# Peptides against a protein of PDB entry 5KEZ: the designs that were tried, part 123

Target 1, 320 residues: chain A of PDB entry 5KEZ
Amino acid sequence: NVAIYNPFRPWWERYQPVSYKLCTRSGNEDEFRNMVTRCNNVGVRIYVDAVINHMCGNAVSAGTSSTCGSYFNPGSRDFPAVPYSGWDFNDGKCKTGSGDIENYNDATQVRDCRLTGLLDLALEKDYVRSKIAEYMNHLIDIGVAGFRLDASKHMWPGDIKAILDKLHNLNSNWFPAGSKPFIYQEVIDLGGEPIKSSDYFGNGRVTEFKYGAKLGTVIRKWNGEKMSYLKNWGEGWGFVPSDRALVFVDNHDNQRGHGAGGASILTFWDARLYKMAVGFMLAHPYGFTRVMSSYRWPRQFQNGNDVNDWVGPPNNNGVI

## One batch from the design tools (peptide; made by RFdiffusion4, then SolubleMPNN)

Design b2_p18_2_s2 (from b2_p18_2, 12 letters changed)
Fold by OpenDDE base, seed 3:
Structure b2_p18_2_s2 (fold): chain B 320 residues (1-320), chain A 18 residues (1-18)
Amino acid sequence: as target 1 above (320 residues)
Amino acid sequence: SWAQEQYNKYREMLKKLY
């Protein structure tokens, strides 16, 4: 991914890929392989956060400022380490003036335009699908158990399916023969927009963002909410079917968010309430659970916003 | 700065999480 130095190596630089090489702030491919092996040998499975909707931001300067040193040129859509070229992006498909998503009520924009300037891959192309599949298959062959598909809301479900159909079975050294990768898709569906979580059920599980938002409200006793109202928690609260849901109290994104829903999200900053929420989540049968492991950073609020919400995990000059 | 612009854009995206 792009190496960003201003601010200094923010957490979100990981979501601006320039190659599919397994050399990042976390280590090189050999170290990754070693970790996966050691984890699998003790029954700990690895799921990769796969950023496949886009490459880096269109405004990033061309050069070799990347975690693996690979050259890239966003301006010309040149990512030779893949390789991608101008033919592999949705520039001509997006019809907005900016080239970015401007209206989230337009499903076509949401899928075909750039997410906050991130170069949008043409996932309709078999070439692009194959490059992504090759990346994911390499990880599968190493021994990962599955994937979080980042920004799934911004990909056509059919394109995702086409990629998934190219994937290998899991490595039989650790998984039963014929096992398929565990897939969960990051889809933000809080209602009110045309894209629905149900559009993605065919590909795997989806993130249920209503879970943490609503649970936070209940635990905080906001708006007269009571714990007793959780008697029909899950589908009874309008959440997706349990067998399609991946649930969480917070994630790296909404841990740093603002707004009405953002304020309700419980995090480690609210230690007591957070433990209550996580405990409830783990005790309740609804959905597939994910527990967040985060870190403290020097929060500095200005006009209600944490100006340091970019801060990445504890590191040694960018290396963790 | 470019960095600040990208930061702001990302923050706007984060608002969609709620």
Scores: peptide ipSAE 0.031, ipTM 0.668, DockQ to the pose 0.562; fails the geometry check
Fold by OpenDDE base, seed 2:
Structure b2_p18_2_s2 (fold): chain B 320 residues (1-320), chain A 18 residues (1-18)
Amino acid sequence: as target 1 above (320 residues)
Amino acid sequence: SWAQEQYNKYREMLKKLY
C-alpha cells in the first residue's frame, strides 16, 4: 500500500493499495506465511481484510513511496506491480463531473464512481477479476480461512460473485477437502439508500451496522430506550437474517467517532458500557460475532473532532 | 434522517483516505 508520512503512517494507508504484494508494515510474505501456519496449527483461523474495490487515491503523488517499494502513478492509473493501467479503471464509466460519488441515492454512481477519490477498479473486466482472484487465491493457498471484503457496497454483487467463483478451495492441510473460504462483506446499510445489504446475501455474510448503532443507543439509554426492548433483538429490530449477519459493537472506523452509528457507538473509551455491550453480544445468539481488539491513542479534540483519529497501532518509528 | 446522518459521518471518515 501507499506509505503516508503526513500524518505519520496513519491506519488508513492500509486501504490504499498499489500492489497485491504481501509486503506491509506488518511484515513480508514469509513472515505472514509463518504466522498463518502457526495460527492454523493451534486452531486459530485467519481472515484477511481484502481491499479489492479500488487502488490508492487519485491525488497521491506518483513514485515508490509504498510499503514494498513498488512504483505507482495514480495520475496515469499506472500500477505496474499488478499490472493495472488506465484500461482497468471506471473513469470512463463514471458520469459525475468530479469522477467521485456525488449522490448515494444513485446506485450506479455508488458502484462505478470513486469512493472519496480512491481509484475505482473496473470489476466488470475479466482481467481485473482475475488479478484480484490471483491475489486472494495466493492467500487461500497460504492457508487463510476467508475474507472481509472492504467497501462491498461500492462493488456490483455480480462482479463480487464472479471473483468468488474463481477462488480455490481452502488449503487441505488445515481444512476439510472442498471447503470454501468464509466471506463477509462490508456493507453499510442503515436504511434510506437504494443499495441494500440483501443485494449481497448471495455472496456471503454482510456486516450489520445497525447492530452496534442501536445497541449503543439502548445501553446509553438515549431517547427513552430501555434494555427490556432487547427482548426481540435481531430480526425483530429489522436486522438482516441471523445467518447472513456479521455483528460487532464497534470497528476501527466508528471507534473513532466517524463511522456508521456515530456517537452512539460504544468503545473501550466507555469501558463499563462497552463490556456490557460486548457481553450481551456474545450471550445473544443473533449473527456471527466479531470482537474488537484495539489500542489507545492520544486523542485531541478540536471543535468536537479528534485530530488524532489517524493514529495507527503502536509502532516503533513506523514499524509494527 | 438519523441513519443518513450517521452514514454521512462515515463518508467524512473515508475522505481521509484521499
Scores: peptide ipSAE 0.037, ipTM 0.723, DockQ to the pose 0.097; fails the geometry check
Fold by OpenDDE base, seed 5:
Structure b2_p18_2_s2 (fold): chain B 320 residues (1-320), chain A 18 residues (1-18)
Amino acid sequence: as target 1 above (320 residues)
Amino acid sequence: SWAQEQYNKYREMLKKLY
């Protein structure tokens, strides 16, 4: 991914890829392979956060300022480490003046235009699908168990399906022969927009963002809500079917005071309430559960927003 | 910086999804 120095190595630089090489601030490919092997040997499975909707920001300076040292040129859409060129992006398909998503009520913009300047990959192209599949298959062959698909809302479900259909079976050293990767898709659907979580059920599980938002409201006793109202928790609250849901109390985005769920989201900053919410989630049978492990940072609120929400994990002068 | 601007736009986008 790109190396960002202003602000200094933010967490979100990880979501601006310039190659599919497995060398980041977390380690190199050999270290990753070693970790996957050791985890698998004790029954701990690895699921990769796969960023496949886009490459880095459109306005990032060209050069070799990346975690693997790979050259890239966003201006010319040149990513030779893949390789991608100008033909592999949706620049010509997006019809907005800015080239960015401007209206989330327009599903075509949401999927064909750039997410906040991030170069949008042309996932309709078999070449692009194949390059992504090669990346994911390399991970599968290393021994990962599945994937979180980042920004799935911004990809056409059919394009995702086409990529998934190219995937290998899981590594038989640790998984039964013929096993398929576990897939869950990040789709933010709180209602009111044309893109629905149900559009993605055919590809795997989806994130249910209503879960953390509503649970937070109940635990906080907002709007007169009570714990007793959780008797029909799950589908009874309008959530997606349990067998399609991945549920969580918080994630890295909404933990920072913004995103789906807003101020209702419980985090480790509210330790007592957070433990109650996580305990309830783990005890209740609805959905596939995910528990967050995060870190503290020096929050500084201005006008209700944390100006330090960019701060990444603990590091030594940028080195993790 | 451009990066910060894009991040801020992202944050604003996320707020609208609530």
Scores: peptide ipSAE 0.031, ipTM 0.675, DockQ to the pose 0.821
Fold by OpenDDE base, seed 1:
Structure b2_p18_2_s2 (fold): chain B 320 residues (1-320), chain A 18 residues (1-18)
Amino acid sequence: as target 1 above (320 residues)
Amino acid sequence: SWAQEQYNKYREMLKKLY
């Protein structure tokens, strides 16, 4: 991915890919392979956060300032390490003046235009689908069990399906023959927009962002909410079907405040309430549960905003 | 709506990726 130095190596640089090489501040491919093997050998499965909607920001300077040293040129849409070129992006398809999403009530903009400047891949193209599938299949061959598809809201469900249809069965060294990768899609559906979580049910599970938001409200006893109201927690609260839901109390985005769910989101910063929420989530039989493992950073609030919300995880490999 | 407000806040945060 792109190496960002202002701020210094933020967490979100990882979501600006310039190649599909397994070489980041989190480690190299050999280290990743080793981890996957060790985990699989003790029954711990690995799911990869796959960033396949886009490449890096359009305003990033061209060069080799990337975690694996690969050259890239956002201006010309040149990513030779893949390779991608100008033919592989939705620049001509997006009709907004800025090239970015301007209206989230327009589903075509949401899917065909750039998410906050991130170069939007033309997932309608078989070539692009194949390059992504190759990346994911390489991971499957290493032994991963599945994927979180980042920014799925910004991809057409049919394009996602086309990619998924190219995926191999899981590695038979650790999984039964014919096993399929576990897929869950990040879709932020809080209502009020044309794109719905249900649009993606055919591809796999979907993140239910209402879960953490509503649970936080209840645990905090906001608006007269009571724990007893959780009797019909799940579908009874208007959430997606249990077999399509991936649920969580917080994620890396909303943990930093001002995320989906807002101030209601519980995090490790509110230890007691957070434990209650996580405990409830794990005990209640709704959805596939995900528990956050995070880190402390030096929070600094200015006008209600944490100016240090960019701080990445602890890292001792600052050379990469 | 409350939901839209929360979503907008999230989108503002995402702008940091640019």
Scores: peptide ipSAE 0.034, ipTM 0.710, DockQ to the pose 0.076

Design b2_p18_2_s3 (from b2_p18_2, 12 letters changed)
Fold by OpenDDE base, seed 5:
Structure b2_p18_2_s3 (fold): chain B 320 residues (1-320), chain A 18 residues (1-18)
Amino acid sequence: as target 1 above (320 residues)
Amino acid sequence: SWAEEQYNKYIERLKKLY
């Protein structure tokens, strides 16, 4: 991914890829392979957060300022480490004046235009699908168990399906022969937009962002909410079917006040209430559960916003 | 709406990536 120095190595630089090489601030490919092997040997499975909707931001300077040293040029859409060129992006398909998503009520813009300047990959092209599949298959062959698909809302479900259909079975050294990767898709569906979580059920599980938002409201006792109202928790609250839901109390975005659910989201900053929410989630049968492990950072609020929300995990001068 | 407000906050975060 790109190396950002202003602010100094923010967490979100990880979501601006310039190649599919497995060398980041967290380590190199050999170290990753070693970790996956050691984890698998004791029954701990690895799921990769796969960023496949886009490459880095259009405004990032060209050069070799990346975690693996790979050259890239956003202005010319040149990513030779893949390789991608101008033919592999949706610049010509997006019809907005800015090239960015301007109307989230237009599903075509949401999927074909740039997400806040991030160069949008042309996932309709078999070449692009194949390059992504090669990346994911390399991880599968290393021994990962599945994937979180980042920004799935911004990809056509059919394009995702086409990529998934190219994936290998899981590594038979640790998984039964014929096992398929576990897939869950990040889709933010709070209602009111044309794109629905149900559009993606055919590809795997989807994130249910209503879960953490509503649970937070109840645990906080906002608006007269009571825990007794949780008697019909799950589908009874309008959530997606349990067998399609991945549920969580918070995520990395929510902890910074940016995610779906806003201030209702409970985090480790509210330790007592957070423990109650996590305990409830783990005890209740609805959905596939995900528990967050994070870190503290020096928060600095200005006008209700943390100006240090960019701060990444503990590191040694940028190296984790 | 509440949903729109929460979504807009998410989009504001993403703008930092640009």
Scores: peptide ipSAE 0.031, ipTM 0.686, DockQ to the pose 0.078
Fold by OpenDDE base, seed 3:
Structure b2_p18_2_s3 (fold): chain B 320 residues (1-320), chain A 18 residues (1-18)
Amino acid sequence: as target 1 above (320 residues)
Amino acid sequence: SWAEEQYNKYIERLKKLY
């Protein structure tokens, strides 16, 4: 991915890929392979956060400022380490003036235009699908158990399916023969927009963002909410079917959010309430559970916003 | 920076969803 130095190596630089090489702030491919092996040998499975909707920002300077040193040129859509070229992006498909998503009530824009300037891959192309599949298959062959598909809301479900159909079975050294990778898709659906979580059920599980938002409200006793109202928690609260849901109290994104829903999110900053929420989540049968492991950073609020919400995990000059 | 601007836009988008 792009190495960002201003601000200094933020957490979100990981979501601006320039190659599918397994060399990042976390280590190189050999170290990754070693970790996966050691984890699998003790029954700990690895799921990769796969960023496949886009490459890096369109305005990032060309050069070799990347975690693996690969050259890239966003201006010319040149990512030779893949390789991608100008033919592999949705520039001509997006019809907005900026080239970015401007209206989230327009499903076509949401999927065909750039997410905040991130170069949008043409996932309709078999070439692009194949490059992504090759990346994911390499990980599968190493021994990962599955994937979080980042920014799934911004990909057409059919394109995702086409990629998934190219995937290998899991590595038989650790998984039963014929096992399929575990797939969950990051789809933010809190209602009010045309794209629905149900659009993605055919590809695997989806993130249920209503879970953390609503649970936070209840635990905080906001708006007259009571714990007793949780008697029909899950589908009774309008959440997706349990067998399609991946649930969580917070994630790295909404942990840094604000507003009505954002403020309701419980995090480690609210230690007591957070433990209550996580405990409830783990005890309740609804959905597939994910527990967040985060870190403290030097929060500095200005006008109600944390100006340091970019801060990445504890690191040594960018290396963790 | 440009990168920070894009990050902020993303966060603002997220906030609007809640």
Scores: peptide ipSAE 0.019, ipTM 0.494, DockQ to the pose 0.706
Fold by OpenDDE base, seed 2:
Structure b2_p18_2_s3 (fold): chain B 320 residues (1-320), chain A 18 residues (1-18)
Amino acid sequence: as target 1 above (320 residues)
Amino acid sequence: SWAEEQYNKYIERLKKLY
């Protein structure tokens, strides 16, 4: 991914890829392979956060400022380490003036235009699908158990399916022969937009963002909410079917949210309430659960905004 | 920086969740 130094190595740089090389702040490919092996040997499975919707930002300076030193040129859509070129992006498909998503009520824009300037890959192309599949298959062959698909809302479900159809079975050294990778898709669906979580059920599980938002409101006793209302928690609250849901109290994104609605999310900053929420989640049968392991950072609020919300995990001068 | 601007836009997108 791109190496960002202003601010200094933020967490979100990881979501701006310039290659599919397994070479990041966390280590090189050999170290990753070693970790996967050690984890698998003790029954701990690895799921990779796969960023396959896009490459880095449109306006990032060309050069070799990346975690593996690979050259890239966003301006010319040149990512030779893959390789990608201008033919592999949706610049011509996006009809907005900016090239970015401007209207989230237009499903075509949401999928064909750039997410906040991130160069949008042409996932309709078999070449692009194959490059992504090769990346994911390399990980599968190393021994990962599955994937979180980042920004799935911004990809056509059919394109995702086409990629998934190219995937290998899991490594038989640790998984039963014929096992398929576990797939869960990040889809932000709180209602009110044309893209629905149900559009993606065919590809795997989906994130249920209503879970943490609503649970936070209830536990905080906002708007007259009561714990007793959780009697029909799950589908009864309008959530996706349990067998399609991946649930969580918070994630790395909404830990950094703010505002009236964002304030409902419970995090480690509210330790007591957070423990209640996580405990409830783990005790309740609805959905596949994910527990967050995060870190504290030096929050500095200015005009209601944390100016340090970019801060990444504890590190030694950028090295994790 | 441009990176910071993109980050801010990203955060604004996330705010829509709330």
Scores: peptide ipSAE 0.022, ipTM 0.584, DockQ to the pose 0.652
Fold by OpenDDE base, seed 4:
Structure b2_p18_2_s3 (fold): chain B 320 residues (1-320), chain A 18 residues (1-18)
Amino acid sequence: as target 1 above (320 residues)
Amino acid sequence: SWAEEQYNKYIERLKKLY
């Protein structure tokens, strides 16, 4: 991915890929293989956060300032380490003046235009699908168990399906023969927009963002909410079907929200309430649970926003 | 709505990726 130095190596640089090479701030491919093997050998499975909707920001300077040293040129859409070129992006498909998503009520914009300037891959193209599948298959062959698909809301479900159909079975050294990768898709659906989580059910599980938001409200006793209202927690609260839900109390994004760690979202900053929420989540059968493992950073609030929300995990001169 | 407010906050965070 792109190496960002202003601010100094933020967490979000990881979501600006320039290649599918497995060399990042966390280590190289050999180290990754070693980690996956060691984890699998003790029954810990690895699920990769796969950034396949886009490459890096269109305004990032061209060069070799990347974690693996690969050359890239956002201006010309050149990513030779893949390789991608101008033919592999949705520049001509997006019809907005800026090239970015301007109206989230327009599903076509949401999927065909750039997410905040991130170069949007033309996932309709078999070439692009194949390159992504090659990347994911490489990971599968290493021994990962599945994937979080980043920014799934911004990809057409059919394009995702086409990629998934190209995937290998899981590595038989650790998984039963014929096992398929576990897929969960990041889709922010809080209602009110044309794109629905249900659009993605055919590809795998989806993130249920209503879960943490509503649970936070209840635990905080906001708006007259009571714990007793959780008797019909799950589908009874308007959440997606349990077998399609990936649930969580917080994630890296909403952990960095306004106020005390966000709005209704509970985080480790509110330790007591957070433990209550996580405990409830783990005890309740609804959805597939994800527990956040985070870190403290020097928060600095200005006008309700943490200006240090970019801070990544503890590192040694950028190396994690 | 409350849901829209929360969604907008998430979107604002995504802007930091660029």
Scores: peptide ipSAE 0.020, ipTM 0.567, DockQ to the pose 0.073

